# Peptides against a protein of PDB entry 4Y8H: the designs that were tried, part 18

Target 1, 222 residues: chain A of PDB entry 4Y8H
Amino acid sequence: TTIVGVKFNNGVVIAADTRSTQGPIVADKNCAKLHRISPKIWCAGAGTAADTEAVTQLIGSNIELHSLYTSREPRVVSALQMLKQHLFKYQGHIGAYLIVAGVDPTGSHLFSIHAHGSTDVGYYLSLGSGSLAAMAVLESHWKQDLTKEEAIKLASDAIQAGIWNDLGSGSNVDVCVMEIGKDAEYLRNYLTPNVREEKQKSYKFPRGTTAVLKESIVNICD

## One batch from the design tools (peptide; aimed at target 1 T1 K33 T48)

Design b2_p16_6_s1 (made by RFdiffusion4, then SolubleMPNN; from b2_p16_6, 8 letters changed)
Fold by OpenDDE base, seed 4:
Structure b2_p16_6_s1 (fold): chain B 222 residues (1-222), chain A 16 residues (1-16)
Amino acid sequence: as target 1 above (222 residues)
Amino acid sequence: SEKERLERLSKLDDGA
């Protein structure tokens, strides 16, 4: 996995690759690693897919209840606190590594969380097996006062660095843009750089193309 | 089932 977050002048962008793996096996070429906690708070997940999805759904539900109870829009720091306390309680056994980002009445925010419940803050972050490939791009091209378009490009370039250089990353780039005063913009498959070309040949053959050399009928109930 | 879905997802690594 390669996941990134980048702050820009009026919001935050997160991005992810779309490869899921089982050891050396590509299990899914187009999985979704961006999860909605609330309408304006999204996260990118690395680690165990079930854990990232389940923990974000749980905290999303609790954030909704908290929002109703307080009569306030959800805050990113509230989601961060709930996530870290939950993860810490389980001492790293919930394999969730998250970049949490969003906009709220206090502004735009970008955080990371590790499975043991530690948290970081930054203007740009990367996690996953592709994090070093992504960080190389981020460190090379990040600047202050990024525009929305520059931040989307930077995040996408960082994810592509993971796609090209990390075995655990691949296929497509998903993006979520959270801008102050706007709805979140979820851009599923924002980039699809690995579309396979049309096959030169049809591999559908008529039944009987391969000769039957021998046939035996066995009753398995006897 | 949701259980089967979660069991499948529990075996998937999102690039750890």
Scores: peptide ipSAE 0.167, ipTM 0.795, DockQ to the pose 0.768
OpenDDE base, seeds 1, 2, 3, 5: peptide ipSAE 0.005, 0.016, 0.000, 0.066; ipTM 0.356, 0.321, 0.199, 0.735; seeds 2, 3, 5 fail the geometry check

Design b2_p16_6_s2 (made by RFdiffusion4, then SolubleMPNN; from b2_p16_6, 9 letters changed)
Fold by OpenDDE base, seed 5:
Structure b2_p16_6_s2 (fold): chain B 222 residues (1-222), chain A 16 residues (1-16)
Amino acid sequence: as target 1 above (222 residues)
Amino acid sequence: SLQERLAELSKLDDGA
């Protein structure tokens, strides 16, 4: 897995690859690793897919209830705190590594959470087996005051670095853009770099292209 | 209770 988050001048973008693996096997080429906690708060998950899905759904449900009770838009820090407390309670037994991002009345936010409940803050973050490849791109090209378009490009380039260099990452790039004052824009399969182009050439060789060196007909009928 | 949990969550928003 490769997941990234990038802050820009008016919001935050998160992105993920879409490969799911079971050991050496590609289980799913188009796995969704971006999860909605609330309409304007999204999470990217690495680690155990079932754990990331379960924890984000649990927190999403609680945030929704809280929002209804308070009649307020949910805050990213509230989601972060709930996730942190939940993961800390299980002390790494929940194999979830998360990038949490969103917009709320206080602004745009980007956080990471590790399986043991530790949290980090940054303008750009990467997690997963492809995180080093992604971080190489982020460190090389990140700058302050990114535009939305620059941030989407940077995030997608970072995911592609994971796709190309990490065995655990692959297939497509999903993106979610959360801009202040707008609805979240979930861009499923924003990039599909591995779509097999139609084979331009039929490699159907005519019979006889390979010389038959020896033919033996054995009748196996008794 | 659900109400107690919601009350705890509301306190988090006041401190944030």
Scores: peptide ipSAE 0.025, ipTM 0.612, DockQ to the pose 0.022
OpenDDE base, seeds 1, 2, 3, 4: peptide ipSAE 0.013, 0.000, 0.000, 0.023; ipTM 0.398, 0.302, 0.344, 0.594; seeds 2, 4 fail the geometry check

Design b2_p16_6_s3 (made by RFdiffusion4, then SolubleMPNN; from b2_p16_6, 9 letters changed)
Fold by OpenDDE base, seed 5:
Structure b2_p16_6_s3 (fold): chain B 222 residues (1-222), chain A 16 residues (1-16)
Amino acid sequence: as target 1 above (222 residues)
Amino acid sequence: DYLERLKRLSALDDGA
């Protein structure tokens, strides 16, 4: 997995690859690794896919209840705290490594969470097996005060670095853009750089291409 | 309205 988050001047973008693996097997070529916690708070997940999905859904439900109870829009820091406390309680046994991002009435936010419940903050982050490949791109091209377009480009280039260089990453680039004052823009398969071309040759040979060397008819009835 | 915003985003999941 390669997941990234990048802050820009008026919001935050997260991106992910779309490969799921089971050891050496590609289990899914086009899985969704971007999860909605709330309308304007999204999460990218690495680690155990079931754990990332389940924990984000659980916290998403609790954030909704909290929002209704408080009559307030959900805050990214509330989601962060709930995720952190939940993961910490399970001492890293829930294999969720998350980049949590969003916009709320206090602004745009970008955080990471590790399975043991530690958290970081940054203007750009990467997690997963492809994180070093992604970080090489981020460290080379990140600058302060990115535009939306520059941030999408940077995030997508960082994911592509994982796609091309990490065995655990592949297929497509998914993007979610959360801009202040706008609805979240979920760009499923924003890039599809691994579409297989049509086979140039047919491997369906006509009958008789392989010679019959012998034939025998056997009666199996008495 | 939070519910209206949720409905708009849930419609994105149904098409995926």
Scores: peptide ipSAE 0.005, ipTM 0.270, DockQ to the pose 0.034
OpenDDE base, seeds 1, 2, 3, 4: peptide ipSAE 0.000, 0.000, 0.000, 0.026; ipTM 0.229, 0.229, 0.304, 0.353; seed 4 fails the geometry check

Design b2_p16_6_s4 (made by RFdiffusion4, then SolubleMPNN; from b2_p16_6, 12 letters changed)
Fold by OpenDDE base, seed 2:
Parts: sequence; structure tokens; C-alpha cells
Structure b2_p16_6_s4 (fold): chain B 222 residues (1-222), chain A 16 residues (1-16)
Amino acid sequence: as target 1 above (222 residues)
Amino acid sequence: SAAAALAARAALDDGA
């Protein structure tokens, strides 16, 4: 997995690759790693696919209840705190590594969470097996005061570095843009750089294509 | 087997 988050002048973007694996096997070529916690708070997940999905749904439900109870729009720091406390309670046995981002009445936010419940803050972040490939791009091209378009480009280039260089990453780039004063823009398959061409030939041969040239029966029992 | 347990768990490799 390669997941990234990048802050820009008026919001935050997150992006992910779309490969799911089972050891050396590609389980899904086009899985969704971007999860909605609330309308304006999204996360990207690495680690165990079921754990990332389940924990984000659980916290999403609790954030909705909290929003109704408080009569306030959900805050990214509330989602962060609920996620980290839940993950810490399970001592890293819930295999969720998350980049959590969003916009709320206090502004735009970007955080990361590890399975043991530690959290980081930054203007750009990467997680997953492709995180070093992504971070090489981020460290080379990140600047302050990014535009929306520059941040989407930077995030998508960082994900592509994972797609091309990390075995755990592949296929497509998904993007979610959370801009202050706008609805979240979820761009499923924003880039599809790995479309397979049509197979030029069939491997289905007619019966009899390979002639039997010789047959012999050997008794193997004395 | 460890292989069967790995086959049951779809991973989004965390890089650890």
C-alpha cells in the first residue's frame, strides 16, 4: 500500500493506490483504500483491509452520534482521538495504519495514526509499504502554499512512485480533496495508468494441435 | 498453516 496526505492553501488532499495483497498474491487490483468518516473527514488505510474498513466505520458512526449530541460539525481531532484510543486499547492487534484528513469549523487538518495508537501531524505524510517511495517524491517537490491543483499533482505523483517501485502497491490512484467551504471531492480512479491492452492471441488450441507421436504402457508393479 | 492464515487476511501492506 501507498497512502499519502498533502495540505494545501485552502484544504487537504489524500490519495491511495488500489492494490490489495495476500502475501505474494494480488487479491484485488482495484480496491478502495479511502474511507469516509464523515462528509468532510476522510481517511486512507494501510495494514489489514478488514481492520481499516471496520475501525473507520465504527468511528464514523460514533462521530455522527457525537455530532448530533453536541449540535456541532464533526472535527478531525475528535476522529483522531477516537481512533487512537480505540487502536491503543487493542495494543496494535487491530492492524490499521491511517492517514486522517479533513476540514471542519477550525480549518483543515492532516494526521497519521499507527496500529498501537501513536499519532503524527504534518503538512505532508505517507504510510504503507510504498511510504518511502512516496516520501522521496514528497521531500523532493513539496513546498509551502501549494494550490489545490499542485497538491493533487504532488499526491498523485507520490502514489505513482509507490505503484512503480513498491510490490505491495499497484494499479490506480484514488484521490479525495477536502477544501474549506466546499463538499469533499472523491475521485475514484483519478489515474488508471495500468490498463492492460487486449490479448493479441488466444491460448485455446483446437483438439489434436499436438499430435501423439508415440504411446507406451509400462507395468510398474512386479 | 501460516500460509492458510495469510491467504485468509487481505493485507494493505503497512511496510512494517
Scores: peptide ipSAE 0.160, ipTM 0.657, DockQ to the pose 0.322
OpenDDE base, seeds 1, 3, 4, 5: peptide ipSAE 0.135, 0.130, 0.148, 0.131; ipTM 0.643, 0.635, 0.649, 0.641; seeds 1, 3, 4, 5 fail the geometry check

Design b2_p16_7 (made by RFdiffusion4; failed a check: the pose's geometry)
Pose (drawn by RFdiffusion4):
Structure b2_p16_7 (pose): chain A 222 residues (1-222), chain P 16 residues (1-16)
Amino acid sequence: as target 1 above (222 residues)
Amino acid sequence: SLAAAVASFLAMPIMD
């Protein structure tokens, strides 16, 4: 996986590739690694796939209940605290590596969380197997005072460095933009640079090619 | 041997 987060003028953007691997095999060519914790707090996950989904949903559920209890919009530091304390309690056995970003009444925020529970603050971040390819781009092109469009280009360029140069990353780029005072815009498949070429031949078989021993109607009714 | 290899492979986690 390659995932990134980049801050800009009035908010924050996060992006991710869409490849899942089981060893050298590509298990999923188009999985979503961008998760909604709350409407304006989004999370990008790398590591053990089920862990990143489960830990994101659990904290997302508790954040919703907390938001209702307090009659307040959720803050990113709350998701950060809850996630880090949960991951620390599990001593690194829950393999979730997260870039947490969002906007709230306090402003815009960008964080990363490692599986043992440490957290980092930054204007640009990258995690996953493709993180070095992405960081090389971020360290080359990031500057203070990015516009929203510049931040989106820098984030997807960083993801692309992971897609092309990292065997653990591929397929598409997902993007989510969280800007202050506006709805978060989730851009699923923002870039699709790896469309399969047209096949040379159709492998549709003549009907009856497969030998059948028996048939029967299956009762799915009551 | 083949069944053991398949079971070992399916026990691997999917990574993102």

Design b2_p16_7_s1 (made by RFdiffusion4, then SolubleMPNN; from b2_p16_7, 8 letters changed; failed a check: the pose's geometry)
Amino acid sequence: SAAEAAAAFAARPILV

Design b2_p16_7_s2 (made by RFdiffusion4, then SolubleMPNN; from b2_p16_7, 7 letters changed; failed a check: the pose's geometry)
Amino acid sequence: SAAAALAAFAALPILV

Design b2_p16_7_s3 (made by RFdiffusion4, then SolubleMPNN; from b2_p16_7, 10 letters changed; failed a check: the pose's geometry)
Amino acid sequence: AEAEAAAAFAARPVLV

Design b2_p16_7_s4 (made by RFdiffusion4, then SolubleMPNN; from b2_p16_7, 9 letters changed; failed a check: the pose's geometry)
Amino acid sequence: SAEEALRAFLARPILV

Design b2_p16_8 (made by RFdiffusion4; failed a check: the pose's geometry)
Pose (drawn by RFdiffusion4):
Structure b2_p16_8 (pose): chain A 222 residues (1-222), chain P 16 residues (1-16)
Amino acid sequence: as target 1 above (222 residues)
Amino acid sequence: SSTVSTALSEAATIWD
C-alpha cells in the first residue's frame, strides 16, 4: 500500500492506491483504503487490511455516539486519541497504520498513527510499502501555502510514485478533500491510469463444452 | 502447535 496526507490553505487532502496483496498475488485490484470516521474526518489505512477496516469502524462508531452525547461536531484529536490508545493496548498486534485527517471546529488536522500506538503531526505524510516512493515526491515538491488544486496534484503524484515504483502498490488513486466550512468530497477512483488493455481473443466457450453429470432445481423458497 | 497456527494465520493474511 501507498497512502499520503497533505495539508493546504484551508484544509487537508488524503490519498491512497487501491491494491491489496496476498503475498505476491494481487487479491483486490480496486479496494477502498480511504475510510470515513465521521463526515469530515477521514482515514487512510495501510497494514493488515481487516485491522484497518475494523479499527476505523469501531472508533467511527464511538465518535458518533460521543458526538451525539456532547451535541458537538467530532474533532480529529478525539479520533487520534481513541485510535492510539486502542492500538497501544494491543501492543502492535492490531496491524493498522493510519493517516488520520479532517476538519472540525478547531481547524484542519493531519496525523499518522503507527500500529504500536505512536502518533505524528505534519503537513505532509506517507505510510505503507510505497511510502518511500511517495515521500521522495513529497520532499521534492511540497511547499508551504499550497492551494487545494496543488495539494490534490501533489498527493496523487505521491501515490503514483508508489503505484509505478512499488510492487506493493498499483491500480488506481483514491482522494478525499476536507476543506474548512465545506462538505468533505470523496473522490473514489480519482485517477485510473492502469486500465487493462483489450484482450486478444474471447474465451467464451461453445455451449455444452463442459461435461455434466446431474442437474436439479434448488429450493431457495419457504 | 502454536507456531504452526501462527504461520497459517500469517499465510492467510491480506495486506493493504

Design b2_p16_8_s2 (made by RFdiffusion4, then SolubleMPNN; from b2_p16_8, 12 letters changed; failed a check: the pose's geometry)
Amino acid sequence: EEEEEEAERLANTILV

## One batch from the design tools (peptide; aimed at target 1 G45 G47 T48)

Design b2_p17_1 (made by RFdiffusion4; failed a check: the pose's geometry)
Pose (drawn by RFdiffusion4):
Structure b2_p17_1 (pose): chain A 222 residues (1-222), chain P 17 residues (1-17)
Amino acid sequence: as target 1 above (222 residues)
Amino acid sequence: SPVYYGAHTEAVSEARS
């Protein structure tokens, strides 16, 4: 996995590749690694796939209940605190590595969370096996006072460095933009640079090619 | 065996710490 977060003028953007691996095998060519904790707080996850999804939904559920109880829009630091305390309690056995970002009444925020529970603050961040390829791009091209468009280009360029140079990353680029005073825009498959080429031949078989021993109608009714 | 978004993420995180 390669995931990034980049702050800009009036908000924050996060991005991720879309490859899932089981050993050297690509298990999923197009999985979403960008998760909605609340409408304006999004999370990018790397590590154990089920852990990142489960820990993100659990905190997302508790944030919703907390938002309803307090009659307030949720804050990113609450998601940060709840996630880090949960992951710390599990001593690193829940393998979730997260970049948490969003906008709230306090402003725009960008954080990273490691599985043992430590958190970091920054204007640009990258996690996952492709993080060094992405960080090399971020360290080369990031500057203070990025526009929204520059931040989106820098984030997807960082993901692309992971797609091309890291065997743990591939396929597409997902992006989510959280800008102050506006709805968060989730850009699923923002870039699709790895479209499979047309196959040389159709392998559709002549009907009857497969030998059959029996047939029967299956009762799915009541 | 589990499926990973990042099978080597833990090792990379530790190397960078």

Design b2_p17_1_s1 (made by RFdiffusion4, then SolubleMPNN; from b2_p17_1, 11 letters changed; failed a check: the pose's geometry)
Amino acid sequence: APIYYSPDAKEVAEALE

Design b2_p17_1_s2 (made by RFdiffusion4, then SolubleMPNN; from b2_p17_1, 11 letters changed; failed a check: the pose's geometry)
Amino acid sequence: SPIYFSPRAREVAEALE

Design b2_p17_1_s3 (made by RFdiffusion4, then SolubleMPNN; from b2_p17_1, 12 letters changed; failed a check: the pose's geometry)
Amino acid sequence: SPIYFSPRAAEVAAALE

Design b2_p17_1_s4 (made by RFdiffusion4, then SolubleMPNN; from b2_p17_1, 11 letters changed; failed a check: the pose's geometry)
Amino acid sequence: SPIYYSPRAAEVAAALA

Design b2_p17_2 (made by RFdiffusion4; failed a check: the pose's geometry)
Pose (drawn by RFdiffusion4):
Structure b2_p17_2 (pose): chain A 222 residues (1-222), chain P 17 residues (1-17)
Amino acid sequence: as target 1 above (222 residues)
Amino acid sequence: DALNSLLDAIAALPVMN
């Protein structure tokens, strides 16, 4: 996986590739690695796939209940605290590596969380196997005072460095933009640079090619 | 047998993002 987060003028953007691997095999060519914790707090996850989904949903559920209890919009630091304390309790055995970002009444925020529970703050971040390819781009092109469009280009460029140069990353780029005072815009498949070429031949078989021993109707009714 | 052992080893790995 390659995942990034980049701050800008009035908010924060996060991005991720869409490849899942099981060893050297691509298990999923188009999985979503961007997760909604709350409407304006989004998460990008790398590491063990089920861990990133499960830990994101659990904290997302508790954040919703907390938002209802307090009659307040959720804050990113709450998701950060809840996630880091949960991951610390599990001593690194829950393999979730997260870039947490969002907007709340306090402003816009960008964090990263490692599986043992440490957290970091920054204007640009990258995690996953493609993180060095992405960081090389971020360290080359990031500047203070990015516009929203510049931040989106820098984030997807960083993801693309992971897609092309990291065997653990591929397929598409997903993006989510969280801008202050506006709805978060989730851009699923924002870039699709790896469309499979047209096949040379159709492998549709003549009907009856497969030998059949028996048939029967299956009762799915009551 | 070697191919089946390789496929079982790959199937035992977690899916990674």

Design b2_p17_2_s1 (made by RFdiffusion4, then SolubleMPNN; from b2_p17_2, 8 letters changed; failed a check: the pose's geometry)
Amino acid sequence: SAAEALAAAIAALPVLV

Design b2_p17_2_s2 (made by RFdiffusion4, then SolubleMPNN; from b2_p17_2, 8 letters changed; failed a check: the pose's geometry)
Amino acid sequence: DAAAALAAAIAALPILV

Design b2_p17_3 (made by RFdiffusion4)
Pose (drawn by RFdiffusion4):
Structure b2_p17_3 (pose): chain A 222 residues (1-222), chain P 17 residues (1-17)
Amino acid sequence: as target 1 above (222 residues)
Amino acid sequence: SVPAYEAVSGHVDEIYS
């Protein structure tokens, strides 16, 4: 996995590749690694796939209840605190490595969370197996006072460095933009640079090629 | 040090307990 977060003028953008691996095998060519904790707080996860999805939904559920109880829009530091305290309690056995970002009444925020529970603050961040390829790009091209468009280009470029140079990353680039005073825009498959080429031949078989021993209608009704 | 998005067994039950 390669995932990034980049701050800009009036908000924050996060991005992720879309490859899932089971050993050397690509288990999923197009999985979403960008998760909605609340409408304007999004999370990119790397590590154990089920852990990142489950921990993100659990905190997202409790944030919703907390938002309703307090009659307030949720804050990113609340998702940060709840996630880090949950992951710390589990001593690193819940393998979730997260970049948490969003906008709230306090402003725009960008954080990272490691599985043992430590958190970091920054204007640009990268996690996952492709994090060094992405950080090399971020350290080369990031500057203070990025526009929204520059931040999106820098984030997807960082993801692309992971896609091309890291065997743990591939396929597509997902992006989510959280800008102050506006709805968060989730850009699923923002870039699709790895379209499978047309196959040389159709392997559709002549009907009857497969030997059959029996047939029967299955009752799915009542 | 941070692994890829791995398709392995997770800790869903522990997360929700």

Design b2_p17_3_s1 (made by RFdiffusion4, then SolubleMPNN; from b2_p17_3, 6 letters changed)
Fold by OpenDDE base, seed 5:
Structure b2_p17_3_s1 (fold): chain B 222 residues (1-222), chain A 17 residues (1-17)
Amino acid sequence: as target 1 above (222 residues)
Amino acid sequence: SVPSTLAVPGHVEEIYA
């Protein structure tokens, strides 16, 4: 997995690759690693697929209840706190590594969470097996005061570094843009750089291509 | 209870690696 988050002048973008694995097997070539916690708070997940999905849904439900109870729009820091406390309680046994981002009445936010419940804050972040490949791009090209377009490009370039260089990452780039004062823009398959060309040849040979060397008929019934 | 991944030989969890 390669997941990234990048802050820009008026919001935050997160991006992810679309490969899941089961050991040496590509389980899903086009999975969705971007999860909605609330309409304007999204996360990207690495680690155990089921844990990332389940924990984000659980916190998403609790955030909705909290929002209704308080009559306030959900805050990214509330989601962060709920996630980290939940993960800490399970001492890293819930294998969720998350980049959490969003916009709320207090502004734009970008955080990361590790399975043991530690949290980080930054203007750019990467997680997953492709995180070093992504970080090489981020460290080379990140600057302050990024535009929305620059941030989307930087995030997508960082994900592509994972796609091309990390065995755990692959296929497509998903993006979610959370801009202040706007609805979240979920760009499923924003880039599809691995569309397979049409097969040049058919591997369906006619019957008899492999020669029959010997035949025998055996009656097995009395 | 034993996790399903331990109960089923050769089962590997789906990973967002």
Scores: peptide ipSAE 0.321, ipTM 0.662, DockQ to the pose 0.072
OpenDDE base, seeds 1, 2, 3, 4: peptide ipSAE 0.299, 0.317, 0.299, 0.336; ipTM 0.649, 0.663, 0.649, 0.675; seeds 1, 3, 4 fail the geometry check

Design b2_p17_3_s2 (made by RFdiffusion4, then SolubleMPNN; from b2_p17_3, 5 letters changed)
Fold by OpenDDE base, seed 1:
Structure b2_p17_3_s2 (fold): chain B 222 residues (1-222), chain A 17 residues (1-17)
Amino acid sequence: as target 1 above (222 residues)
Amino acid sequence: SVPATLAVPGHVEEIYA
């Protein structure tokens, strides 16, 4: 997996590759690693697929209830705190590694969470087996005051570094853009750089291509 | 860490590596 987050002048972008694996096997070539916690708070997940899905859904549900109870829009720091406390409670046995990002009434936010419940903050972050490949791109090209378009490009270039160089990463680039004052923009398959060309030959042969050489009827009863 | 294989031989948890 390669997941990244990049802050820009008016919001935050997260991106992910779309490969899942089961040992040496590609389980899904086009899975979705970007999860909605709330309308304007999204996360990217690495680690155990089931754990990332389950924990983000659980916190998403609790954030919705909290929002209704408080009559307030969900805050990224609330989601962060709920996630980290839940993960810490299970002492790293829930294999979820998350980049959590969003916009709320306090501004734009970008955080990461590890399975043991530690959290980090930054203007750009990467996680997963492709994180070093992604970070090489981020460290080389990140600057202050990125535009939305520059941040999307930087994030997608960082994910592509994972796709090309990390065995655990592959296929497509998914992007989610969370800009202040706008709805979140989920760009499923923003890039599809691994579409195979049309097969040169068909392996469908006409029926009867294999000749019947002999036929016999045998009575199996005495 | 790589997820452990479950009780079925060859069954490994799906991961976002």
Scores: peptide ipSAE 0.226, ipTM 0.637, DockQ to the pose 0.106
OpenDDE base, seeds 2, 3, 4, 5: peptide ipSAE 0.068, 0.098, 0.135, 0.146; ipTM 0.629, 0.608, 0.559, 0.583; seed 4 fails the geometry check

Design b2_p17_3_s3 (made by RFdiffusion4, then SolubleMPNN; from b2_p17_3, 5 letters changed)
Fold by OpenDDE base, seed 2:
Order: sequence, then C-alpha cells, then structure tokens
Structure b2_p17_3_s3 (fold): chain B 222 residues (1-222), chain A 17 residues (1-17)
Amino acid sequence: as target 1 above (222 residues)
Amino acid sequence: SVPATLAVPGHVDEIFA
C-alpha cells in the first residue's frame, strides 16, 4: 500500500493506490482504500483491509452521533481521538494504519495514526509499504502554499512512486480533495496507468492444429 | 487463508499473520 496526504492553501488532499494482497497474491487490483468518516472527513487505510474498513465505519457512526448530540459539525480532531483510543485499547491487534484528513469549522487538518494508537501531524504524510517511495517524491517537490492543483499533482506523483517501486502497491490512483467551503471531491481511479493493451493473439487454436504422428488400436479384452 | 492486506513497511508477516 501507498497512501499519502498533502495540505494545500485552502484544504487537504489524500490519495491511495488500489492494490490488495494476500502474501504474494494480488487479491484485488482495484480496491478502495479511501474511506468516508463524515461528508468532509476522509481517511486512507493501510494494514488489514477488513480492520481499516471496520474501524472507519465504527468511528464514522460514532462521529455522526456525536455531531447530533453536540449540534456541531464533525471535527477531524474528534475522529483522530476516537480512532487512537480505540486502536490503543486493542494494543495493535486491529491492524489499521490511517491517514486522516478533512475540513471542519476550525480549518483543514491532516493526521496519521498507527495501529498501537500513536498519532502524528504534518503538512504532508505517507504510510504503507510504499511510504518511502512516496516520501522521496514528497520531500523533493513539496513546498508551502500549494494550490489545489499542485497538491493533487504532488499526491498522485507520490502514489505513482509507490505503484512503480513497491511490490505491495499497484494499479490505480484514487484521490479525495477536501476544500474549505466545498463538498468533498472523491476521484475514484483519478489515474489508471496500468491498463493492459489489447491482446494481439489467441492461443485458442482450431481442432486438429496438433498433428497426429501415430495411431494404434490395442484390443485390451483379448 | 492469509487475510487480505494493504501492505505496511516492516514485519508485515508478523502483523498480518
């Protein structure tokens, strides 16, 4: 997996690759690693696929209840706190590694969470087996005061570094853009750089293509 | 069967076995 988050001048972008694996097997070539916690709070997940999906759904439900109870729009820091406390309770046995990002009444936010419940903050982050490949791109090209378009480009380039250089990453780039004052923009398969070309030949030959070199009839009932 | 994983760096086999 390669997942990234990048802050820009008026919001935050997250991106992910679309490969799922089972050991050496590609289980899914086009899985979704971006999850909606609330309309304007999204996360990218690495680790156990079922755990990342389940924990984000659980916190998403609890965030909705909290929002109704407090009469406030959901906050990224609330999601962060709920996620980290839940993961810490299970001592890393819930295999979720998350980049959590969003916009709320306090602004734009970007965080990471590890399975044992530790958290980090930054203007750009990467996680997953492809994180070092992604970080090489981020460290080379990140600057302050990125535009939306520059941030999408940077995030997608960082994911592509994982696609090309990490065995655990592959196929496509998914993107989610969360800009202040706008709806979240989920761009499923924003890039599809691994489309197979048309098959030029078929190995389905007509019957009789293989020559019969010899025929013998043996009576086995004598 | 090995669960489906979204690979992380390091001891992946230990984390996801």
Scores: peptide ipSAE 0.136, ipTM 0.668, DockQ to the pose 0.175
OpenDDE base, seeds 1, 3, 4, 5: peptide ipSAE 0.342, 0.112, 0.056, 0.108; ipTM 0.672, 0.644, 0.569, 0.647; seeds 1, 4 fail the geometry check

Design b2_p17_3_s4 (made by RFdiffusion4, then SolubleMPNN; from b2_p17_3, 7 letters changed)
Fold by OpenDDE base, seed 5:
Structure b2_p17_3_s4 (fold): chain B 222 residues (1-222), chain A 17 residues (1-17)
Amino acid sequence: as target 1 above (222 residues)
Amino acid sequence: SVPSTLAVPGHVEAIYA
């Protein structure tokens, strides 16, 4: 997995690759690693697929209840706190590594969470097996005061570094843009750089291509 | 561990490496 988050001047973008693996097997070539916690709070997940989805849905449900109870729009820091406390309680046994981002009445936010419940803050972050490949791009090209377009490009370039160089990453780039004062823009398959060309050859040979070397008829009836 | 029946992107037992 390669997941990234990048802050820009008026919001935050997160991006992910679309490969799921089971050991050496590509389990899904086009999975969705971007999860909605609330309308304007999204996360990207690495680690155990079921755990990332389940924990984000659980917190998403509780955030909705909290929002209704408080009559307030949900805050990214509330989601962060709920996630980290839950993960810490399970001492890393819930294999969720998350980049959590969003916009709320307090502004735009970008955080990461590890399975043991530690949290980080930054203007750009990467997680997953492709995180170093992504970080090489981020460290080379990140600057302050990114535009929306620059941030989307930087995030997508960082994911592509994972796609090309990390065995655990592949296929497509998904993006979610959370801009202040706008609805979240979920760009499923924003880039599809691995569309397979038409197969040049067919391995469907005519019958009889393999020569019969010997034939024998055996009666097996008594 | 309690098995999850939650539908997830990709294979349920797979990882986002």
Scores: peptide ipSAE 0.200, ipTM 0.624, DockQ to the pose 0.071
OpenDDE base, seeds 1, 2, 3, 4: peptide ipSAE 0.225, 0.239, 0.240, 0.260; ipTM 0.606, 0.619, 0.614, 0.624; seeds 1, 2, 3, 4 fail the geometry check

